Peptides against a protein of PDB entry 8BZL. Designs and how they scored, part 85

Target 1, 228 residues: chain A of PDB entry 8BZL
Amino acid sequence: SYDRAITVFSPDGHLFQVEYAQEAVKKGSTAVGVRGRDIVVLGVEKKSVAKLQDERTVRKICALDDNVCMAFAGLTADARIVINRARVECQSHRLTVEDPVTVEYITRYIASLKQRYTQSNGRRPFGISALIVGFDFDGTPRLYQTDPSGTYHAWKANAIGRGAKSVREFLEKNYTDEAIETDDLTIKLVIKALLEVVQSGGKNIELAVMRRDQSLKILNPEEIEKYV
Target 2, 242 residues: chain B of PDB entry 8BZL
Amino acid sequence: SRRYDSRTTIFSPEGRLYQVEYAMEAIGHAGTCLGILANDGVLLAAERRNIHKLLDEVFFSEKIYKLNEDMACSVAGITSDANVLTNELRLIAQRYLLQYQEPIPCEQLVTALCDIKQAYTQFGGKRPFGVSLLYIGWDKHYGFQLYQSDPSGNYGGWKATCIGNNSAAAVSMLKQDYKEGEMTLKSALALAIKVLNKTMDVSKLSAEKVEIATLTRENGKTVIRVLKQKEVEQLIKKHEEE

## One batch from the design tools (peptide; made by RFdiffusion4, then SolubleMPNN)

Design b1_p13_4_s4 (from b1_p13_4, 10 letters changed)
Fold by OpenDDE base, seed 2:
Structure b1_p13_4_s4 (fold): chain B 228 residues (1-228), chain C 242 residues (1-242), chain A 13 residues (1-13)
Amino acid sequence: as target 1 above (228 residues)
Amino acid sequence: as target 2 above (242 residues)
Amino acid sequence: DERRRRIAERLYE
């Protein structure tokens, strides 16, 4: 018996399951990505961790490889699947091509995976959007976004999740060459952008920084407060 | 009646494939894309809807894709589906080149993808692709060519055609103004601007909202170029002066 | 409805 198709067209030509997955993303905490001159920065709103929950297990920012990291908004369980698949692909690429993936390559891989789940029998779309940042082998910083449909685009700056609209509006007004002239200014821009939607200041922000030829660095709360 | 709306590969009692029809309806919401065949070349003109200030300066056309040295396409419909199909087109073209040591004929590439599209309408568990494509190309068999394909896997060759938003109105305009045998690339470009100006839901046509690619032959080689914004501005200006 | 429309518009080229 053929399994019933989950994602089908409506009479007016909409894929409701994909649209609903996008709504699921909006229920997620806010994430922001900014590309600087020689730096990429991810910032996320920290969701209140329940008492006795191990903070180590709640991460919205993760490394896909040494040169690529990702933040997401939406269903956490869905994100784990995507992250694991992406990590495997990054390692596979290193083995077969003998070079790290480009940020665009791994983004396209993730996008293709998501698209397949919008067209496969018995599968629903992934309920996540992702911001993918990193450096290509030539040292170029990159920022990409993916959504549940499997679309992806390159950005200078963008945001996803519940507060994305407000954060984007802020970035549209404040993202200038002067604002990203230095690494510190770029970090400050991300923090200011998140503060548009995050309550209680820097304590509820997680910030990750990747510089050229450096590994992902998660800033501690004390470091974040220096920029506030 | 709703039972047939949710199944991708079942005929209605009236013989209709509703999911294919609905996929085509989806394409009607996409930006307008025109194709025009001329004596000395072919062109694609596409509406650019997504202008965001924070987008990275991607030199690549949003809606026009180079497939190989002799072919390009434009897409109307679901973006993610379009990306999958355009990648598949590139792979098919490259595999052919490797196998036969010559470029794939234009119609064969179109047919190969159409077979894939058709399969997604016939085999259970998959929805149709929500994408229509316009193909422009050159080969030694038929010269300059323009094709259109839809979610059903159907395709056809055209002198001029349109897909996406307001496509019916655009096709009507093309029928009125297209002069068979007398169409130069220059005149085709002018016609494209004229039609887009009338069919796009914008108060004023601007170069920022239009992408144009031309395919020509120079010194026995195919040349695919995307027009610069300044060139498109000049075309728009010329149209406004008429 | 407007929100749904905006989301839908992002799905389509």
Scores: peptide ipSAE 0.081, ipTM 0.536, DockQ to the pose 0.029
Fold by OpenDDE base, seed 1:
Structure b1_p13_4_s4 (fold): chain B 228 residues (1-228), chain C 242 residues (1-242), chain A 13 residues (1-13)
Amino acid sequence: as target 1 above (228 residues)
Amino acid sequence: as target 2 above (242 residues)
Amino acid sequence: DERRRRIAERLYE
């Protein structure tokens, strides 16, 4: 197989393809995640859906399981692969362990998958970062981020994609215990954070909310406007 | 930048997959394919470029393929790649039917192929497929559906869309004339002719150069029909009279 | 250039 290793170390010790994959992520629409007290919120920049496109098929936020959802930035096709693999793992875990996955577990799984694609000959890295949010079975809200390298960390709040820097700067300034004291305040924080980079207000924002012991809820534009 | 152009699965320093982009560019030179979703059906219209008198087999449909009883597709791009992908679609659909004893949902068939396409963008030693597809179908979950997929493995559902040559112009026209909620199959056919007439680089649109297929429901069954040349001629004539 | 840009934009979400 003439498949030379795509991801190799540079003389300086860099994995260029991983770094370049991270650049691909920056081309993606902005996503933000915030962990509240009893709520996790994902927000994404809604690209102007082409007038003739079915909105149902354009989802940047997806459920991995009943207790876990994910937003991503980067290559959409790559994301689909990761999402599908993660969903299968979530179901497998339920069958084998008889409990839902922890958010950390599924994040680690995704991270490991990504890492393999950085080391396997003939494979390029995934061009996606992901924000993974949800609740552990004990009711603890969690937020994780993973990148093309397969690294992952837990966060109180974070952002990925094109406007991530600005959003993160906003969150660093405004994420306080007071700001997340209530579910509504937490949602408001996410919206405000996204508005730093999203033009035309609440119409271009998609929000997903998961409350403790509740299913994932995608807010409609009218609901979003109540917070704006 | 050129160094990254030759390898199929390598990110550029800017995070771009140039070979995928180039594949999409190649599709832009292919014959035009249109898809339009109506309330009572869905249609594909495709440009027929290869009219060679010496072709022994009058291919009734060069660019429109029946996938199963409930789905059809049209292809823009490399013919050989298209043949491989359409065959794969048929196999996937058949395997699903055998396994589950029900037809594969439309979106699931599309995604299955898109996963294959995506793989050809991520695994070394392979080039992207130089093919975009329009899918039309009906299933019990969503009714009539229209999908588009590209070499990246990305796909989307559409009310109306276009791939191939002058696709951008066609899409613009569709945006202007497509009336959501009021589109009948009849009106969709008229719209297809209108758009093709403007986007095809031919002086006059002729029935010989256009293939049209409709997917409808009759008595609880899906009917996929390729329009006869005479029917297409009538549509063109009607358009010229308006 | 504009067409290339549009193509690139479709790949990333």
Scores: peptide ipSAE 0.335, ipTM 0.805, DockQ to the pose 0.760
Fold by OpenDDE base, seed 5:
Structure b1_p13_4_s4 (fold): chain B 228 residues (1-228), chain C 242 residues (1-242), chain A 13 residues (1-13)
Amino acid sequence: as target 1 above (228 residues)
Amino acid sequence: as target 2 above (242 residues)
Amino acid sequence: DERRRRIAERLYE
């Protein structure tokens, strides 16, 4: 009976709605993030856009600010809400503090938002996990992950979504200092990681790269094929 | 699974939002609505099911709603829900106009409504709207546009799409016949008739059962026009002769 | 069942 109530503890101490939200994340397309030396890379499994669908409206990687972007897995509509709030906070921070947010700051903000939705009556948890990447003002690349519970951690590399387990296993084996020695090698690592779960080469991968002091760049399919 | 079927805004153990899924299923039983983007315009074609002789002949477009001077939409699903959402769309558009002294961009209007839809899937005490919408519009940013939204608050841009009854079959037909870059409004109209003829559960397609609206640009102004019955009849006749 | 699957696939993209 407790699993019917919005975000209450079960007798055994579980928050079932949070756990179930995590299951929703697992149904989402795979996203991977890797922190390099002077680069952060996000890759997502591109579900075959329907032939008649406008690709412009199908984006799984979004900029939060000039120095921060995120990928998500789970409910797209939920993600839009989180993204919008995060963007507002990024702008607010610039106005009030006169500096861009650190990646940790905005991650913490998102995490706190998610946590609030796990404790408020009449609200269900967000059905999304997010990989948040970017550069701090000191030029340090960062990668964070958040889940529906509102927890967050810093990572060297991580994955979320349906293929996350396989991708993480690959990254655990292949993430070395040598593997991220150059920007190109870092990009290759992400592509190889995604290819563990994505069938049919670079056509089904969306890749975003952020280098130090550069804006977010989404690679076109031709650019991706150079790394495959 | 039944345990989570009756409660709104909760996840099932499998991570599913059943009420949202059920709302989408309900839309599958609604009348068919088509949208087709052309190089010189965009159109909506909708099945008209309520042909009662006693309906006051002031044929208000039953399923096609003008939102502002640059946008219109078609609805599939619960009529009462549709009325609420279309009114909200109009209000959002007007508020934007008042605030910024320019028309709201098409995608922004769609997104604003989608955020409302999403909220009804996340906040307790609410049920999802049982409505999908097709939006047609023009703005200075992207020109002619076609969007689709569903009860979850998801949306997407389309070159051609269909919602409601037999939507899957309609989409398949559109995929086969839609020629990217070569679609004129005239050809789009013909395609709409072709698809409706095959997807509507009627023995013969009649002009009385079909509503069509076109959105074009003339002299730098958007023109939204609902086709007259005679015009629709001519389109049907041409199709029958092909 | 196929329709339900399609709906689910769209929702949890």
Scores: peptide ipSAE 0.239, ipTM 0.678, DockQ to the pose 0.763

Design b1_p13_4_s4 (from b1_p13_4, 10 letters changed)
Fold by OpenDDE base, seed 3:
Structure b1_p13_4_s4 (fold): chain B 228 residues (1-228), chain C 242 residues (1-242), chain A 13 residues (1-13)
Amino acid sequence: as target 1 above (228 residues)
Amino acid sequence: as target 2 above (242 residues)
Amino acid sequence: DERRRRIAERLYE
């Protein structure tokens, strides 16, 4: 059957394994990214962590480099592979080019990696989408999204995962220049967007903020509650 | 029949490569891309389907890519495949420039990529690229040129052609209206709008849904320009008034 | 069918 073949086009021109990988992403918890004027913000829905599970081990937001971070939706194990490859590339770039990667560069790298896994026999597509945010060396904030197919685009704001549709609809209505005029307003926008799909308020939200010329900061629950 | 459908490099009993055909079918679902060669330039016109309010404005062109100073291309098909191929085109062009200290001839660049495409139809464990490309360029050998390539690695030079959705109908229209030897860039632009208006499944053609790039020569230099939205609007308006 | 169309729109340029 065409639906089970990893690298085979269907008669109607579909790559079913890629489509199914996208469905896998939709099963993941929601992640949202917003680019502000001088800030980038990632927010993720915290899945109910099993009582015995260390909350610190379940991170949907990770740093790729000092100037780039990523949130993902989909298969966690797949994400680890992508993250590790991306981190190595970031370090390699610093060594060989003597500059940190641009957000676009590392996004393209990840996208290319994903694309190869859609075209190589014996390898299934990655079951993850990613939001990649950061600052270029010139201080420009960037937000990119990539999906299992290896496509990538730059965004002002976007969402991935199970609640992505609702979050995107909210962002389409509420993302304005006024809404991102300040860092605080940008953070509030992300929180409000996530609250469209997340129950029980700020306790179930993880938020990461990167400001211009500053390192990635993960907000604690108390800090998040100040914005609700 | 199923056995031959599942492997990318196996001929059917009838001598068909079904996966290549299916890749071409996939391209038929992509947005329309047009190329038209004129006496004083060459143009690409592409349908822009993904208009999202939250997209970053930095992406001036979704489907048209500058390859080097003398060449550009448009893509129809799987976006990720297109990104890989366009990057490869840029690399090939730069390697040639470094080696020979001259820009790569247009056809040579097209051929180099076509060889890669062909390889992905022949070597086991790889699928065909689900992408067709239109190439526009200028070189000292042939002047202004327009090429088309498909997933098989086949390519050809064209005076005017179309890939993607409703490409067959578009080509038919181009055949009817293209005047050989008399085509100016201005007339080519008008023709592009005319064909897109008829082939795009939209009630009304809008500038936001169309990307146009022109390649011309000015003072012995190639100029590749993406038309501004206002310019495209004027072209559409002019067409509606005719 | 609608989902397939949306996916296709994302996959295909």
Scores: peptide ipSAE 0.069, ipTM 0.777, DockQ to the pose 0.032

Design b1_p13_5_s1 (from b1_p13_5, 5 letters changed)
Fold by OpenDDE base, seed 2:
Structure b1_p13_5_s1 (fold): chain B 228 residues (1-228), chain C 242 residues (1-242), chain A 13 residues (1-13)
Amino acid sequence: as target 1 above (228 residues)
Amino acid sequence: as target 2 above (242 residues)
Amino acid sequence: SSYAYPLIEELLP
């Protein structure tokens, strides 16, 4: 009998494969998300792109729909699967409901997908956590986080990956209403938070910004340096 | 722990997928394959190991496969796995063409296969494919392209890269000698020979042990050509004279 | 480019 049960409870009640997937996430590059007043910002640590690698193919931040984007930490190939399914769902929702998804809806979809992979025989958990940001149709900015278990929560600000602890500690100290009063201040907060764990300044940061009724904008290195 | 070595691809306590890593290790013992992107084309250069005198059909390409009119790939790893994946690539490309009446974009073909590879790392009863691939292609969106994929289902675009035996050393050499923005197909061919000469586990590089394919555009059409042995000999000779 | 990827179940040979 091929042990089809990949994720099972331990005698002490642990789902080891989920916990181990979380360890994979902790090895991932750091991502940070911040919800501002009328802006959501994602920042990701750029791994030293190999000199000969095409940067275009190394994207850590991606759009799920016009109003939703996602960053992740953990296994890139796993993330691609989740992203693709989420994109399909976003389009399906538009076709069936005639409205874009809410950020919570698509987060719940992703979370449910992840959870199924923790309970289905013959499947291992996804080795990713995700930060999902965007705007609801009413213009409300949202930030959610998902983990390998399929849990999700709404956040004002959060971080995932190898430097997440340090970044979260920074955000806990520095996230105030004053710090997010303007779009620029919100962006600056994200950059400062990432700089707690990223070496060599703005060159190693990928930053994406979404404003209400605007598409995802990925900032170029020069734009990032203006905030540093 | 041996328990993680023999079962379905699962996470280790450290969050590692050992079966994927072991598949990558297996690829490290395969013949060297290089890919180099140039301004006017892209090439694959691969080590040919199966030179047996009793081989009835010397297929011109042991390691390089034409996928469609606009794409080719090279493989490093388990031959049987490679055959399955290359066939799947061809099928995906053909289905796309039939459905959309246009050739599949290069990256889309790569990602389609990578999703399959990833699935074999996540679903039970499957093992990872013991194969890495280099993809060369042209499409109207990005022009000439070079991609690399591994058993995990990860992929990336490259200006130049290497898979298989001594790949790390080859990549290091490519980083040193690759001139960004100035690479012609001619210079890329020379670079390929240079790198193979240093990285192949052979005393002397010979045309019999090297396969080279180029992908170019001529009159608005993609041309994929496997170099003749004589052409490869000339490239080797030129390198030896330098 | 939002490539609509087929479901993995459809991709598994």
Scores: peptide ipSAE 0.000, ipTM 0.723, DockQ to the pose 0.033
Fold by OpenDDE base, seed 1:
Formats: C-alpha cells, structure tokens, sequence
Structure b1_p13_5_s1 (fold): chain B 228 residues (1-228), chain C 242 residues (1-242), chain A 13 residues (1-13)
C-alpha cells in the first residue's frame, strides 16, 4: 500500500495533520508583526547564525511584492514554496489587473493554497504560519496572519512561532495608539516585544520595516540597537 | 509515536517529519564530505570508501560531480538518489543557460533542487531523497560560494561545513580552525586534510581514500580541478609534518 | 533579485 499523506477527520472532528503542522509552527523561530499608522514592521528571532553560516542565506523575512512582505514560522522549505507561488501571483495580478495586489488578496491566495493542501489526497499541510504585511494601493497599512489550515485574519499586531504566546501577551498590554504614534515608536514596540523571548538582545533580531510608498527595508544590527 | 515513523510525508504529533529525519540519519552513515570557502577559491573534500581493485574504471571522482562550468557538488547518502539529483542539477543549469544565455546563479541552482527535495517530503507516495549535498561555485553576483542542502529541502550558505559521517565533529573543528577573512585556498586545503584525518576512523589518511576538488578563477574563467593523487599525498605529508 | 522558481507541481517527475 502506498503510504499517502491523508488529511482526514478524526472521530472527534479534528484534522490531525493540520494540528500537527501547527505544532511544527510552534517549534519555529518567533516572528512578530505590528501595524502602525503609516508603517508596518516585521521582526524575527534570529537563530544564532553559526559562525560559519552565510547570513545572507538565512532570511526569514522576504518581499512578495513591492508593497507586501512576509515573515513565517515553521518549515523553511515549505515557506519557500509558498513564497515563490505568492510572488508569481503578485506578478500575475499586476499583469492581468494592472494593479498590485492588496495585502488581503495575496493573503487569501496563500490561505487558499494552504487549505488545498489540507484537503488534497497525497499532500500534507504546509508546516508554516505567516505574517503578511504591507500597504494597499490606497496607502492603508495591513497585517494578516495565516496558519497551516488556511485560515487568515487581519490584526493590529500578532506573533507566531515558539515565543508567540509571550509576545502576544506583551502586545496585548502595550499596543496602544500612543505606542504606535510614530514610526520609531512602532519599531520600538516590535523590538521590545521580541526581547520578551530573545535572550541575547538586539543582535538576535531581524527587523524589516515598510513605510507608505516606500520599499521594504531590512534594518542592520546597528540600526536596531538604536531602538533598544 | 511509532505509527508515523514509517509513513512518508506525514507530520508526527510533535510536528516532525520522521522520514526526513531518518533520511538525515542515513546520511550520517555515508562517507564524509567537506566544503571550505576561501578568499581565492572554494574546495570540496570527500571520503572515498569504495576502493575496489577490480573496478575497471578508475573513478577519479566518485563523490564529486561537475554541474556546469561554474559549479560542482559532493554528495553524502544514497548513490542512486545522488545520481538522480546531480543529473537534475545539470539539467536545470543547462535549461537556464539556454533560456537566459547566461549561467545560472549558484544559489538559484541550489534552491531549484531544494524545491524538488521539498516536494518529495510533501507529496504522498514519495519518500525523501536520502542525500545531502555540498555545492561549490562562482558567479558574478556573490563570487565564490559554498552551500549545503539536506533531504528536507533546506539549504544554507557556508564558509565551511561538513556532511556525512562524523559531520558534527568536523563542523566543530572547522569552527575552531577557520580563520575568517584570512582563509586562502592553500590554508583551506590544509584544513580539509586536518579535519578528514580526524573524522575518518583511519589510523592513517591515504590519498586513495580522499577526493579533493578546487574551484578557482583564472583569467576571468572558472576552473574546476580534481586534485591528482600525488597532490593529495603531498597535502597529507605536509599535515603529518606539522 | 527575486528568483522566479517553477511551481512545485512542475518539479515532480
């Protein structure tokens, strides 16, 4: 009998493979997303880059398009597949609709992709959650989260991965209008949130910012330390 | 849970892909392969286990494969799987060259194969490839490069790394002895011999048991060269004298 | 430079 990946309902109505994929996400490095007034910020826990590892090849934050970027928690190889498909869709949308995707649109696309992999016989779920941030064409900042099931929601702030619970608790307490009043304060909020779970300070944080009508900017360690 | 151990492309309750992990375990029993990045080149060093006197063809490079004019790889794991993957790498590189009239960037070739590996971890009825690869290459974007990929489809760039038997110990040694920014190809070769001598459970390292390839740039061209046995002997001798 | 990669379905033999 060919051992096929089958995502089926348990007697209790659970999709075990989806739940187990969520466990894979929980083992992933922590990622945080925050929506500010005119900025979206993604932060990711850097695993201590092995001294001999090329930092360039360890990216957990990537652009999907000029107006959208994504961080993920879970299986890196799975994430790469999702990212590539999302990028293709973003380009296709520009060609066919003559406008960039909305953040919601691309999130829905990713979510639909994930959902299909939970329902298709011979496929396992993607072992990733994603934080998708960006700006719609009207200049509205957006933050979405999606999980292995293909569900997605809009957020003001959220976290995924191993430290997500602690980070979310911090954000729930500290996310206020005052805390996101400026771009700098928003960035500071993300850094502070990540520091709840990151032991070695600012050196172990990757931070990306996208401002209205600006491209994704990855902050260098020195820039991050200015906010600590 | 043991019920997931034999199943392909299925998550365990803990979110693990056991078939991928088992493939990685199998690779741990394969011959050692090293990669070291230098300022003036990059090298692969691999353990040669199959020395059969009756082999009609002297396999000069059993574990090191030229992929194109700018890239080579070494393999640890199942030979048949390795053959399939190395062939695919060559095809991908060739298709890219034909399509774009320029050589494929090193990382792009690595990622293309990694996507294939990943697919074999996600689609039912498929097992992971029991193969890890080290890639060496040069391109105009990043210069000399060293990559490692595993059965999961994960990859990374490295200054130095090891796959196969005793890889953890080898990596530890590389971390200790690798001098960032000061690594010449000559020093890298010496380091490779040093590490192999310690990781190969042999009393004496012999040139017949080691394959080494170097990738350099000469006159604006990439040169991939497998070292002759005599050259390897000289490297071993130098190490023994130190 | 975002490399365009083929869809996973195209990579399956």
Amino acid sequence: as target 1 above (228 residues)
Amino acid sequence: as target 2 above (242 residues)
Amino acid sequence: SSYAYPLIEELLP
Scores: peptide ipSAE 0.000, ipTM 0.600, DockQ to the pose 0.034
Fold by OpenDDE base, seed 5:
Structure b1_p13_5_s1 (fold): chain B 228 residues (1-228), chain C 242 residues (1-242), chain A 13 residues (1-13)
Amino acid sequence: as target 1 above (228 residues)
Amino acid sequence: as target 2 above (242 residues)
Amino acid sequence: SSYAYPLIEELLP
């Protein structure tokens, strides 16, 4: 019965389904986000794409709007649902408010969606964490993280997925104003952070860069290797 | 007996709502929040647990939320649940303002949210919110006010109270030290620091781990202010010198 | 600030 799939409190006050969803995230590919001065950078660990798999279909970094992109760790199918809803909301906001969403707004939307799935009958939590980056209309770069519970916070830098602990430890040591002084240094910081957990160098890294008033740019492997 | 434990909104044979009790248990593990009513104001003091170097220095109080011009709240429990409820409080307050062209009375706002909380304990397929709230406010009917609400939808007015980790011990301390009719905001702040110092699971109280907001009236207007870190440091230092 | 959360009343049966 789907009635058993509801998220309930344990006697000790835990929401086990949320905790188990967080475990699903920990099994996901590592993603990292860094906010620079005038740049936001997302990096994701590339899973070995099966030789026959179309590389175009495995996008771990997705645009939500022209000014917002998202990386995730956890269940890809769950992520698609969240991404699609977020995209619809971004478009709806443009139509109704005549301005693009703020990064905080769309993060809050996603967080609210996740939270509802932790409290609604017949629904399980989303098995995903997300890093959401972009620019507000005032040109301020933003980085947010959300988890399966629907909690969200703003970050200077953060990581999610299987290698998140190591990447975060690296970022805590190396994220300084000097380290993000330029766009190139910021990109380099993300690459170095991912290399803490990614084997075989730049070939296994996907990087997306968004600069102020510019569209999302996915770096090709050759461009990534220039930073390594 | 445990069969009723797994269902969200049913009574046990003993007439207990276990999901509500378990939600309250979750709150017991949350950071400490306390509220103190004074003659000249109200305050909230909350434990800040999420001190991370990589957090964006968004001066947003992690646990204290402004609801409207006359009210603020502090939350203990599940952050995502708290965000939903605090948003709802803001919406309720705004709708009332639009409808009646006056601010919502403090107790009425609390009651409106409590009805929602209660509904989540009664309707099938919903779990209780894992959140308790402290509300501070001012209105023309009762002046300065402090309320507490829990996952059941119950609420009460208080002179001083505490929710979250070690709340029972904190309440006991407040009962001992709270002087009815003689409490100034200054003395309330000192009391808040004293109680937090004893109830927080930290070796030493630091300003980075404490959020404090005060609600006062100045020139016929409500002023809600979050204390700066330096101000909190001064309060801690003063307490250590006593 | 556009509140992104649906009204809880809409989630009540």
Scores: peptide ipSAE 0.005, ipTM 0.506, DockQ to the pose 0.109; fails the geometry check

Design b1_p13_5_s1 (from b1_p13_5, 5 letters changed)
Fold by OpenDDE base, seed 4:
Structure b1_p13_5_s1 (fold): chain B 228 residues (1-228), chain C 242 residues (1-242), chain A 13 residues (1-13)
Amino acid sequence: as target 1 above (228 residues)
Amino acid sequence: as target 2 above (242 residues)
Amino acid sequence: SSYAYPLIEELLP
């Protein structure tokens, strides 16, 4: 059957392994990204850290470089591979081009990597989608999404994972120029969006903020509760 | 056999990797391994199932492996797979030491192996490793550490955890009795015995059926010690008196 | 190439 072969076209033109990888993403924890005026915000559903688990090792938001962050939904081990490759590319770019990557550049790199895993015999697709946020050198905030197929697009706001549909519906209704007028309002928008699918308030949310010319900041639970 | 489990490294229509799940299921039938992090050390406790009279009494740890001077691991699952992975861990650690002239950080070693595990779930012609590991170690960055990894290449840090047979019940007990911030190695050892006594499919816990290793710091050096049978007997006796 | 993906031989023993 076409669905048993690693990433071949069906008679009707579907890549079943890619579609099935997308199903793996839909089972992942929810992640949200929002581009503000001078801020980018990533929020993820904090899976109840099992009692006795070290929270340090449970991170769904990671820096790719000083100016780029990524959240993902889907297979954590797959994500780690992508993250590591992206980090190496970011550093390589700095060394060879003498400038940090643009958010689009690194997104395209990740997308190309994913795409190759959909076209190579003997490899399954990556079971991850990613939200990639950051600032270009000119100070422009960017948000990109990539999926298991290697497709990527720029967004004002988007969500991935289990609750993505509900969160996107919320964002479609509530993402306005007024809603992102300030950094605080932008953060509040992300939190409100996540609260559509996350129970028990701000304690189950991980939030990362990157402002223009600033490093990634992970908000602590107390800081998040101020926006709730 | 399910329709989508015949070939390795493919997604089911539901987005599941059945071969990984089946590997995890196989591990659930393996002997119990516990890890407990204390303030002054970290320990591994493992069920010894292969007690054959014909085994040469050199009770080398069957399930606990020293990786380097600062790390050890315990394994649950396919023994042959475990041997390959533990050897690879040693090689990775050695290569790092040679390259950087310092011991590999604990999490970095765990991650390196986890990337290998992940690769065996993504590349065709390979099956997942049928092994979960508990790692104990010390480094200058994070001090005493306990990690768990599974066939998918996922890993996490833990204060206490369990893999293998009755792991869910063991974890539940650990959650109840583990006192965060107040755990001494002595109390951790007692807790390990308590949990094993309840979770092992044995009528009576005996020292011959349990392997325990501790990792401590003495005079600025890491000390990995496998407890002698007599020491384990004393721990069991103490538990029975309580 | 910035578009290179790791070979399994690079990761596997």
Scores: peptide ipSAE 0.000, ipTM 0.706, DockQ to the pose 0.026; fails the geometry check

